# Peptides against a protein of PDB entry 8BZL, part 297

Target 1, 228 residues: chain A of PDB entry 8BZL
Amino acid sequence: SYDRAITVFSPDGHLFQVEYAQEAVKKGSTAVGVRGRDIVVLGVEKKSVAKLQDERTVRKICALDDNVCMAFAGLTADARIVINRARVECQSHRLTVEDPVTVEYITRYIASLKQRYTQSNGRRPFGISALIVGFDFDGTPRLYQTDPSGTYHAWKANAIGRGAKSVREFLEKNYTDEAIETDDLTIKLVIKALLEVVQSGGKNIELAVMRRDQSLKILNPEEIEKYV
Target 2, 242 residues: chain B of PDB entry 8BZL
Amino acid sequence: SRRYDSRTTIFSPEGRLYQVEYAMEAIGHAGTCLGILANDGVLLAAERRNIHKLLDEVFFSEKIYKLNEDMACSVAGITSDANVLTNELRLIAQRYLLQYQEPIPCEQLVTALCDIKQAYTQFGGKRPFGVSLLYIGWDKHYGFQLYQSDPSGNYGGWKATCIGNNSAAAVSMLKQDYKEGEMTLKSALALAIKVLNKTMDVSKLSAEKVEIATLTRENGKTVIRVLKQKEVEQLIKKHEEE

## One batch from the design tools (peptide; made by RFdiffusion4, then SolubleMPNN)

Design b1_p27_2_s1 (from b1_p27_2, 16 letters changed)
Fold by OpenDDE base, seed 5:
Structure b1_p27_2_s1 (fold): chain B 228 residues (1-228), chain C 242 residues (1-242), chain A 27 residues (1-27)
Amino acid sequence: as target 1 above (228 residues)
Amino acid sequence: as target 2 above (242 residues)
Amino acid sequence: SEDEAFAKELAEKVSKLPEEYADRLYY
């Protein structure tokens, strides 16, 4: 069967391992990203941390650099590899170009990395999609998405993972200029979008906010509850 | 489906990595290993299945390995795979020490090995390691720490956890009896014996079948010791009297 | 043969792994 070979085309032109990697993404907990006017917000569904698990080791949102952060859905170990490679590239860019990466640049780097893992018989695709948010040097907020194939696009808002369809449908209906008029409204939009698929309210949400000229802030549960 | 289980680690149509799941199944048949974090230390307790009188006592432990002066690990799964991974952990820790003139932080050592594990799930011609590990350690950043890693290269920090045979039942018992913020090393040792007594498929727990290591801080130094058989016997006896 | 039938049955049982294993792979 053609589906048993790594990175081969089927007779009908399908790359089954890439498609199946996309199914792996759908098994991941939901992540949502929204671009506001002067803010970018990432929200993720917290897996019920086992009662005895250390929460500090369970992060779905991470900084790539001071001006860029990433959320993912899919295989946690695969995500760690991508994050580490992206962090190295961000530092390398600062050293060689003397400026931080643009959000598009680092997204393209991640996308190219993923694509290379779809074109080698010695590698399987990464089982992750990513939402990459941040600010360009000119202060423009950006949101990008990448998938296992290595494609990437810019978005106003998007979602990945298990609940992505329902969250996207919500965002398509509720993402308006009025809904993102303020930072607080943008945060509320993300929380409302996640609540479409997350049970038990704000306790099961992790939220990260990056404002213009500010570092990534992860909101604590008490701060999240104020928006619910 | 038989279509995706026999070859290199590839995705199933449902997005599953069957070879990684099969490696986890192999670990489920291994002897039980427990880890418990206390306020004043951290411990590993492991089932000893191979009791050979002719085994040279020079072995620090069958299942517990010292990695450096500040870390130890316990292994569940394929012995040959465990030997490769424990050796790699020691090499990573030593290279870091030589490069930075400081001991490697606990989580960095765990992550470095987990990246190797992950690679064995992604590259063609490789199979996943059939090994889960519990790591205990101390560093200046987080103090006493307990980590668990699996064949996927995933890891997490824990207050208490279990790998190997009957691990799910052990974790359930740990959740019931572990008191956050109140756990002393003494109480952790008692809890370890209690859980092992219920999860090991033995009629009676004996000291010869249990290995326990503790990691403590004394005079600003990490002390890793394996409990003597007499100390384990005393813990078992105390449990039987309660 | 009975051995082939047994091998086939065993292979089918081994293919039915607990969903818990899959859940550990994903975040």
Scores: peptide ipSAE 0.158, ipTM 0.644, DockQ to the pose 0.274
Fold by OpenDDE base, seed 4:
Structure b1_p27_2_s1 (fold): chain B 228 residues (1-228), chain C 242 residues (1-242), chain A 27 residues (1-27)
Amino acid sequence: as target 1 above (228 residues)
Amino acid sequence: as target 2 above (242 residues)
Amino acid sequence: SEDEAFAKELAEKVSKLPEEYADRLYY
C-alpha cells in the first residue's frame, strides 16, 4: 500500500520527501561554518527570542563532544534527536576505541542515520541540515555539512538555512588564505558573512569558536561586537 | 491521490509538517492554560470547562497534573492524549529516580517527553499528539522553572506563557505586565487572574472555572499546592476591586 | 501531477492556519 511509503521515488526519479525536507531546512534560521588554519567557527542567526522566553533553552549550536560542535537549520525537534544520537555515539567511541571521534566519523554517523530515515517506509526524513565542525585527534580542523538526504561533504566554509545562498555567495568571494590567516580574521569573516542576512547586527548573532586543543567557546554579545 | 494529510506526518512541498500544525490548531480550541515564573515560586493557571454540577465541593484538578514531588504540568488539547503523556512523564520521572536516586532535572523530563512527541511526528502510522503542555518545577540546577512544549516535540523555557484558547492575546498581556526580576508569587497570581479574566470566553470569571497550582520551596522541600476554591475566589475578588 | 494538485489543495487549507505554527517548528 503506497500510503505507508513515506519516501518513494517519483516516476522521474525524485525523492520528494527528501526534497521537501530540504525545503524545511531553508525555512530555518541561517547557520555558517568556517574552517580557519587553527580554528573552526560556527555562527548562527538568532531567531527573535520571544520577550518572555528563556534564552538558555534556545540553542542552535551544540557540542557533540569536546572536540566536535554542530549547528543546524530546520526542525528543532528533529535536530535534538540527531544531536542526542551523535552524543551517544561520541561517548561510545571514546569507550570502545579509547580515542575521540574524528569529525568525519561522527559526520558519517549522522549522515548514515539520516539516510536510513530516507529509506525506511515507516519514517520521514529528518528536516535538518547540519554544519559539523571540530578537530581531529591530530589537531586538524574540519568542517562538514550534511543534509536531509544523508549526503555529507567537507568544506572550507559553508552555510545552511534561509540565508544560505547569500552567505555562500559572500564566502565564495571573500574566503581567501589571507581572510583566514589569523583566528581573529576567521571570526571576522563569519560575522561579516552572517551580517549579509542578519539585519540587527551583532545582537542577533550567536558565535561559537573552537581552537586547537581548546573547548568550544560561545562568544558573548560584547565579544561579538568587537568584531563588527 | 496520496493525501499529505494522512496519519503519517510527511513534509509538504513547502517543507511543512501539516499534521503537526493541525494538532496545534486543535490545541488552540482547548481551554486556556497559563504559566508564570516568579522569584519565589512558579504557578499554573488553567481554565476548567467541565463543571460537573453533581460533583460535591471536592476540588479536583482537571487540567493540572502532579508529575513528581518537584514538578507539575498543565495540558491543553486532546484529553486522551494528555492522559497518555502525563502518565509517561510520571514513568520517566520514576525511572530516573530509581536509577539515579535523585529527582530528574526539570528540563531533562521535558526533553524526554519531547523526544517521544517528536517520534510521533516522524514515524509512520503515528499521528502527532494533540497536546501542548506547560511544566512547572524546581531543581537544584536552575531553581524554579517554567517550560512549554508543543506537538512537534519542541520546547522552551519561559518566564510567562500561555497555551490553548486565546493564547496569543494572553501572551501579549503577559509581555506587557510581566516585570522581570520583580515578580513575586503573589503578583504572579494576580497577573494570572488578570490575564484569565480577559482571555477566557466567560462573562464573569468564577473560581469554579479556574484551577491554579503553585510550586514553592519550603524548608528545602518542593511544595505543590492546588489552590482551594475559596483562595481563587479571593484572588478574583481582589482583581475586581482593583 | 496528482501530487501537485494535492499539494495545491493542501496549501490552500494550510494557508488558513496561523503562520506562527510553522515558525514554532523551525529554529
Scores: peptide ipSAE 0.074, ipTM 0.666, DockQ to the pose 0.605
Fold by OpenDDE base, seed 2:
Structure b1_p27_2_s1 (fold): chain B 228 residues (1-228), chain C 242 residues (1-242), chain A 27 residues (1-27)
Amino acid sequence: as target 1 above (228 residues)
Amino acid sequence: as target 2 above (242 residues)
Amino acid sequence: SEDEAFAKELAEKVSKLPEEYADRLYY
């Protein structure tokens, strides 16, 4: 039967395909999310785009809706599927509920999708983790993380991808109320965190900022250099 | 453990999808396909490997497929898989046209197929398609476009790229010779011949072994043209004279 | 075991794959 369970428990109770999907995430470039007071910031390590490649088609950060954006680490094709489904859900929610999704709602939707792919005998897990940031309709900034297992948690700051351990250690040490007191300080914190693992400074960093009642803003390299 | 069901694309302990990577390796053995974006057009150039004397004159490109009035693609990999995917592309494009009364945007067509490819890497009982594609097209959103997709369901836009045999070497040559912002279709054709001459494992490049298609805009309409053998011969001759 | 031999063979074959393949899959 081709329906052999792809994701099965080991004798010791491990779901190896889920664990291995987490290893796939570690092959992705680093992404960092930080929740400030009135700002959410995503920072990512830029993939070296081939000289002849169109940068427009290489995205690690994307909008899910006007009030929610996501960064991922891991399999790019898997990420596209998740992003598309999340976007459809965001639009559906607006049509049916007449309000934008909360960041938690869309995170839970994504997490549930991932979880179903860990339980289906005919599907492998998604090879992605995601940082989902945005604002709820009440103006509260939110940061969530999802992993291949379909778990999700709210964070003040977190990182995913190959450099995530080092970046998290940095954030654990440096994330203070003083460090996020202003929008600029919050952005600086993300940049400093990424610089722990990214070579060649600001040129290899992409930053996205969302402020209350504002759309996602991707900073240009010149804007990033002002914080370095 | 052999228990990694070779029939299902699963993660290795290190988080790799080996079946997808093996599909990519299979494509490396296919004939070379090039795509080059110019200011005034876009082209595909493909190696013809299956020249059998008993084949009827290939009136139609073996490796270059018209998808709709605004798009064409070239394929490297398993022929049977390619046929399935090219037919699916045509169906997607037609369905969109019927639904919206407008041609499908180039990237949307590419993405739709890439979602299918991705599904074949995630669902049990399916294997990855052993096919990479180059897409050329025009739409009102981005003008002339060149895309590449692989068995993973990943894709990207390109100014110039190559798939199939010796693709890495071809890409290196393209990086050296491609002049951003200054590329005309004429210069792109010359570059395609130059790269194919170096990447094809042939003593001498012949027009019989090369298929070239150009996509241009004339009077507000997209024109997809497969070059005649004589035109390709002239391009080869010009290259030999330089 | 035949399984170990196959695993070794597979590992050797995988090690010969161009790194470019993996680089295309992940971001």
Scores: peptide ipSAE 0.336, ipTM 0.776, DockQ to the pose 0.466

Design b1_p27_2_s1 (from b1_p27_2, 16 letters changed)
Fold by OpenDDE base, seed 3:
Structure b1_p27_2_s1 (fold): chain B 228 residues (1-228), chain C 242 residues (1-242), chain A 27 residues (1-27)
Amino acid sequence: as target 1 above (228 residues)
Amino acid sequence: as target 2 above (242 residues)
Amino acid sequence: SEDEAFAKELAEKVSKLPEEYADRLYY
């Protein structure tokens, strides 16, 4: 069977290892990204951390740079590799170009990295999708998604992981200019979207907010409850 | 599904990495290793299975390895794989020390090895390492630390955890008895003995079958000490009296 | 087919693995 080989074309033209890597993403917990007017918000379903596990070491949202953050769904170890490469690139860009990366630039870098892992017969694809959010230097909020294939697109709102279908359906119905008119409304939209799939309400949600000219802020549970 | 039992770690149609999961299963047959974080130190307790009288190698420990002056680890899984990984840890730590003139932070050493483990799950012609590790350490950033890593290249920080045989049951017991913020090294040692006594398929726990190492801070220095058999015997005796 | 027999045998073997192993790999 052709699906047993490292990323090769099937007779019908499929890259099964890429498709199966997309199935790996669906095993991840849900992440949602929403672009507001002057805000970008990432929301994630918290993995049930074992009682004795240090929460510091369990992160679904990470900063890539001061102006860019990422949420992922899928293989955690694969994500770490991608994150580290992206961070190095962000720093390198600052040194060589003297400006921070654009959100599109770093997304394209990540996408290219993923694509290379689909092209080499000596590698399996990365089992992760990512939502990449941030601000360009001009203050424009951006949201991008990339998948195991190395495809990437810009979005107003999107979701990845286990509950992504339901969350996307919610966002398609509820993402309006009025729904993102304010920062608070944008945050509320993300929470409502996650509540479609997250059990036990706001306690199982992590939210990261980046506003124009501000650093990434991870909301504490009390702050999240104010929006519920 | 046999198709995904290939020598190369590839995704199944369901998006699973079966070779990594099988490596985890292999570790389940290894001797039990426990780690417990206390306020005043951190410990490793490991089952010693190979008590051979003719073993000439004066090992500091069979299953507990000193990595540098501030870190130690215990291993569960394939011995040959463990030797490779523990040597790599020592090399990484030494290279860092030479480059930066300071000890490598605990988490950074763990992540460096985890990146290697991950690579063995992604690159063709390689198999996952059949090894899980517990790491204990101290650094200036986070103080006393306990980490666990698995064949996937995932890791996490823990207050208490277990790898190897009966690890799930051990973790359950640790969850019940571990008191956050109140754990002393003394109480951690007692807890380790309690858990090992229940998880090891032995009628009586003996000091010959258990290795314990503690990591403490004394006068601003890290002290890694393997408990003497007599000390372990005393801990076992105390547990039997309670 | 030999492939179907193999698939079935593997499915049976995989079904015996703790679900926890898969859950640990993903977030």
Scores: peptide ipSAE 0.342, ipTM 0.775, DockQ to the pose 0.452; fails the geometry check

Design b1_p27_2_s2 (from b1_p27_2, 17 letters changed)
Fold by OpenDDE base, seed 3:
Structure b1_p27_2_s2 (fold): chain B 228 residues (1-228), chain C 242 residues (1-242), chain A 27 residues (1-27)
Amino acid sequence: as target 1 above (228 residues)
Amino acid sequence: as target 2 above (242 residues)
Amino acid sequence: SEEEKFLEELKEKTSKLPEEYSDALYY
């Protein structure tokens, strides 16, 4: 019985399951990443959490290591698998190389994982895109994006998920050296970008900030309102 | 030759996982299960559909499964799938205990099973499990906990939730009557009966058709107890008098 | 193609499902 390869080339050279996985990403809520001078910021549209649901279990932004965090858009369960593997790799790297991963390294690891799931017989692609941000050990802020195909690129700013097109259009117009001159301005840029697609303002936004030589900080609603 | 293996979960052109959604639909036809978190405990209430007199006496419960000393679960969906998953939960919990000499944290057990569920949605030749689970537990990290997981391998923590038949209506009722921070186990039991009475397609709620388990802490130990039929009868009677 | 027919059949079957099922899977 031919284990029908889930991801196969069409006669016209398309990998439909990869393309359809990219459509799955668009069903996710919006995430935005911006690289500042000495800061990286992730902003996400909060999913409407049911009144009786524990917010602790609803996370779109996750730490991979002390120096790296990730936001995703798409299938939540798929994201958990990727996050867990990335965390294990970060710890393994610390043990074997005695240094934390670079943001590029862990991005490449995630990308390679995704790519393998596009080529392995009997596996569907991951239905997630990710924004991976952090600092390299030299203090350089980094932002990477990866998609279901396993492609990855470095960005100054990018967005994924449902509202990503509108957010990217905003960022293309408004991302300037002046707009990221300070940490506060960089945060404001992310908020403004999200407000293009998020209804009801700051209450539906989650922000994560990582500054040089600092741990990931999730801003509370009161802190977000200061920037709105 | 059928180009798509019907057992293989693939993306639709619109990015949907239809086999997972079909599994969720199948669960909607299963017997109702409720979970409610209280300040002093957590409970599961499950519809018992099979009340055949020739069934061998179940020592614990037909629909509520003890996983370890600190956790129990209830299931909605395909019974055979549920049996496989509940056995796997027990094995995971036992392996953890042997490895670390402490009970597995509740969320870690839930996550471990959810990773299995997810794998059955991503690997070819596998179908999603047609099962949703409610988990109740206690651990030293978060105290009393209630979780729900679905066929996708997604999960969440809840103060109160429902799976199976009429789950949406049940969740709506729970949202109306659940008092955050003020929920006692006694009030949670009353709420469970109230919701089941409204969501079960029965003219009159009877104790024979309901299984209830409570998880409490006594003298620094977790106690998982299935309520006796007489206790459930008293809860129903009390509800009818109100 | 047999594939197109299969996809159309899937689309018809899924159009009857509540959107809540799909929404639950994504974030």
Scores: peptide ipSAE 0.360, ipTM 0.784, DockQ to the pose 0.638
Fold by OpenDDE base, seed 1:
Structure b1_p27_2_s2 (fold): chain B 228 residues (1-228), chain C 242 residues (1-242), chain A 27 residues (1-27)
Amino acid sequence: as target 1 above (228 residues)
Amino acid sequence: as target 2 above (242 residues)
Amino acid sequence: SEEEKFLEELKEKTSKLPEEYSDALYY
């Protein structure tokens, strides 16, 4: 019987495979999310792409739907599975409910998926954390974070991956109403936060911006340099 | 005491998947496979190790597999695992064609297999596939394409890359000699021979030890061609004269 | 635990592998 539990409680009450999956997340490059007034911004540390590699195939930020985007940190292949399932759920929701998902709804779906992989025999946890941003149908900007355990919370700003501690410390000090007063200031805050851990400035940063009633925009390097 | 299934791919305390890394190490001992993207085509070049004296005239590629009319792949790693994965690729491509009445886009075929590979790293009672693949293809969306996938289920698009034995050295040579935007299929073939000559642990490169396939477009159709031994001999001879 | 011992053994054996293998898995 191959019903061997991969994720079991230790005698002291730890779920080691979940904790170790959290360590896998720390091997990922840094991602940061910030909720502004009428904008949500994802910023990521770009992985050094090999000279002969197609950059199109190296993505840390992806759309889940027209109103929702996600950045991840951790195992790339695990992230693809989560992204695909989330995309299917977003489309299913549109078909069955006739409205796009709320950011909370899709976050909860992803969280529940992750949680099931921590409790199901013969499955290891997902080795990813995610920042999920977007707009609800009412135009409210949202930011959520999920971890390998399936826990999720709403945030004003947060970070995941290798440099997350330093970035969070920066955000705790610098996230104010004044710092997010405009879209441009919100973008600048994300860039400044990433620059705490990213070397060589704007060339190693990718930014995704979603404004109210607008589609996701990935900023090009020239657009990023305007904020540095 | 329910013994943990030692056969399951689990995280280490440092968050590593050691069974996946071991599969990658095993692939490093396999024969070298190269892929090079050109402006007018894409190629695979693979080391042929199984030269059995009793093998009759080999009209088939040992390591290069046609997947459909628009795609081929090369494999490095465990032969039995490779056979399973190449068969699955063909089935996925066939099912898509039947369902949509058009060929599967190259990246979609690659991702479908990569999702299978990933599942074998996450589900209990399974081991990672000990196989990396290079994919060459053409589709109406992106034209000529080259992809690489590993045991983790990760993949990437490439202008040129290498898997198997001495892959790191091969990739270094490709980085030095590959000129983006200027690569013709003819130049790519010459580069493939140059790299294989340096990376294969053979005293002399011979056409019997090398398989080469090219994918081109002729009159709006994809043409996948395995080079004849005489053609490979001519490429080797030309390289030796330079 | 037997699991921890097994993981430690795997760690020791894997420490000889190129770090590039691990790095390739993460983003």
Scores: peptide ipSAE 0.347, ipTM 0.763, DockQ to the pose 0.670
Fold by OpenDDE base, seed 2:
Structure b1_p27_2_s2 (fold): chain B 228 residues (1-228), chain C 242 residues (1-242), chain A 27 residues (1-27)
Amino acid sequence: as target 1 above (228 residues)
Amino acid sequence: as target 2 above (242 residues)
Amino acid sequence: SEEEKFLEELKEKTSKLPEEYSDALYY
């Protein structure tokens, strides 16, 4: 059967399926990432979990490895595929190179995976953007963003999903060296940024913090309220 | 005509996967399936649609499938798609058992199938499966578990949920009556009958139209049991008396 | 394009679907 090319160029040079996948990302709840001095913070708008749903099965932030975390916006099932592939690569790298991946390395791997799905016949693009944060072995905090096209860039701060425009505008105005001078101020900046688009305060926010040589910490609602 | 090409599931200009949403709509026309998690077990209750009188009743269940010794599922949607997916679940579970010499964890089995479902939404020449599943199981990691999966390859754990016809109304009723921490299997069975009685488009609930399976632990072993018609009749009768 | 026409037809047909279906797919 002719696996018709799904992602084709328009007459004006657009890849519509990639652009439409970017629109799929905007249907996702907001995620924000901020790189501090010695901290990386991911904040997400919590999806309204049904009363009878198990919260452990509803995650927007996940660890890829001990030193790398990812938040996504867009298609949940697509995200699971990307996360699983990234986790396997992180473990493979540890086995073959005997060192953890750099944040850039795993971002590039994810980006390459996404790009292949934009060029392969009979595959649609991934309907997700991701914020990838962590620490390199030298202790440098990193934040990367990747989109459905397979592009990626390093950021000081960025946002993805429904409220990303408003959050980015806030960050552009408020991200200063003073605003990230301490870990607590960095966390507060993320919360303030999310509150631009999230209703009902800290109850609808999930925060993940990674510090140098520390594992990912997901803050509980009570911990979040201390920063509000 | 050539226009109905097996168009791969593609994004709309708004970023929607319409073929997945259409598959979800198709499931809404299927018979109702309920799942309820209790402290001492988990159950599936499914609407049995009129089986042709000439069909051999030898079926363990029309809508409830044993997957392995520790898991069962119910299906809502296209029967042929359901058969393919339930067979795949059994194969995955068996391969895991052979490889690791232990039963597959419940969530791992669910995710393995969900990855297949997702692939059918992303790869060319494939359509989404027109099937949602409820999974019940026990494992040493999380104990009794209830999961739901949809055509997108998304899944979630649940205390109680419903798929198929009138699922939204059923979920609303479950939210009202489900008491966290106090749910026994006995109370779960009563709740299942109550919800089915209201959600099934029948004037009177009968045992012939309801299939119920329970999963419990007895002497350190999982027991999956399909309730006999007489047992279901007793549950219905008890509900009518309350 | 034929693809755009197809997508427009799909959009028109899906406008009748519950938003809950779409909401379930995204996070």
Scores: peptide ipSAE 0.363, ipTM 0.792, DockQ to the pose 0.700

Design b1_p27_2_s2 (from b1_p27_2, 17 letters changed)
Fold by OpenDDE base, seed 4:
Structure b1_p27_2_s2 (fold): chain B 228 residues (1-228), chain C 242 residues (1-242), chain A 27 residues (1-27)
Amino acid sequence: as target 1 above (228 residues)
Amino acid sequence: as target 2 above (242 residues)
Amino acid sequence: SEEEKFLEELKEKTSKLPEEYSDALYY
């Protein structure tokens, strides 16, 4: 029965629930990803943590595996579901294939999950976009973006969420080989990009860095201020 | 109109989940529940609206539920939904204990329920739960903890927070009066009474209208205690004298 | 269309809710 499908084609061929889920993403705080030479960097706009809220429970950047991390924009609860499934898949892959996932593999898994929720009766789309960064086993840095439709693409740099347009415009102008020549310059590029949309400077930015052959490092506010 | 009301879990054109927001509105009409984290404990305070004189002395809090030996919760919203969720919390905690031979960490229990809540916002033929919860607990990882969850399946840790009627005003008062690092359970109890007195639509706060539970550690064990009416009366009296 | 009218009605009804409800859902 057509009446039971949440996501259906309009007469003009639109999937309105997917488009509206993309609008949900735009309500999320901004996330930025940049691929450097031997570094990947995620930056996010910190949601104004209410004074009495525990900051520990408010994370927009999460590890999926030792070699992969993700930032998201959109519905927080939806993101948690995707993150958990992705983590399970990463562990399953290590057990079955005896190698960590490639960044592309886990992105494709997440994208396929999202796509299924656009096609399954009685499910709404996920209201999230994600920036997925990491290193493949060969040491190649990767950045992928995925949206509510289940599409995904590889990027040198990208942004999602409320300020994404302004941040992308900044990155289009400022992403050069010189701007990513060093790890520090790459980090600075992400911070500068976020500062286009984030008020009150470095205090409202969360930054995660993954260098080649290193684990994910979340920078503390003092470390971020060194780059500002 | 009616055909689309059957689409319980759809995005609006603006990307909003209106059914989740409507559930939040329904919670706004529920009795106030407050949680405060202290250095030496954590508390829940809840408005008791159904004081029917003919109700047998419910020995147990109407709105505060023990989940296990280390956790309790309070509920704001639809009572039937609350009963389902509190039962599910207990089942999750029991299954974890059976599987791992240790109590479930506080945040894991909260997350497990929040995943259920989220599912009811994403799967068709289901409506969001019209319930917000406050959770208090202790575990070896983070010590005393306070969490809030909403109909979306979102949650957060808090030093102090409020759900239900006049929750925004209560949160504002908590932000003003909560002293980070200096909060004792005694001061938290006083703050709870202060906030409830201002946020409850009652001319005079009475012990019959307030339920308070504390969670403390004694001799390496968690103690969850519902305050006796006399203890609540003393707290109210102390507040009136200030 | 009836669908467009309904979606507009939903938009209007949702817009009357406290913005805090919407803000609570998104990261």
Scores: peptide ipSAE 0.264, ipTM 0.732, DockQ to the pose 0.688

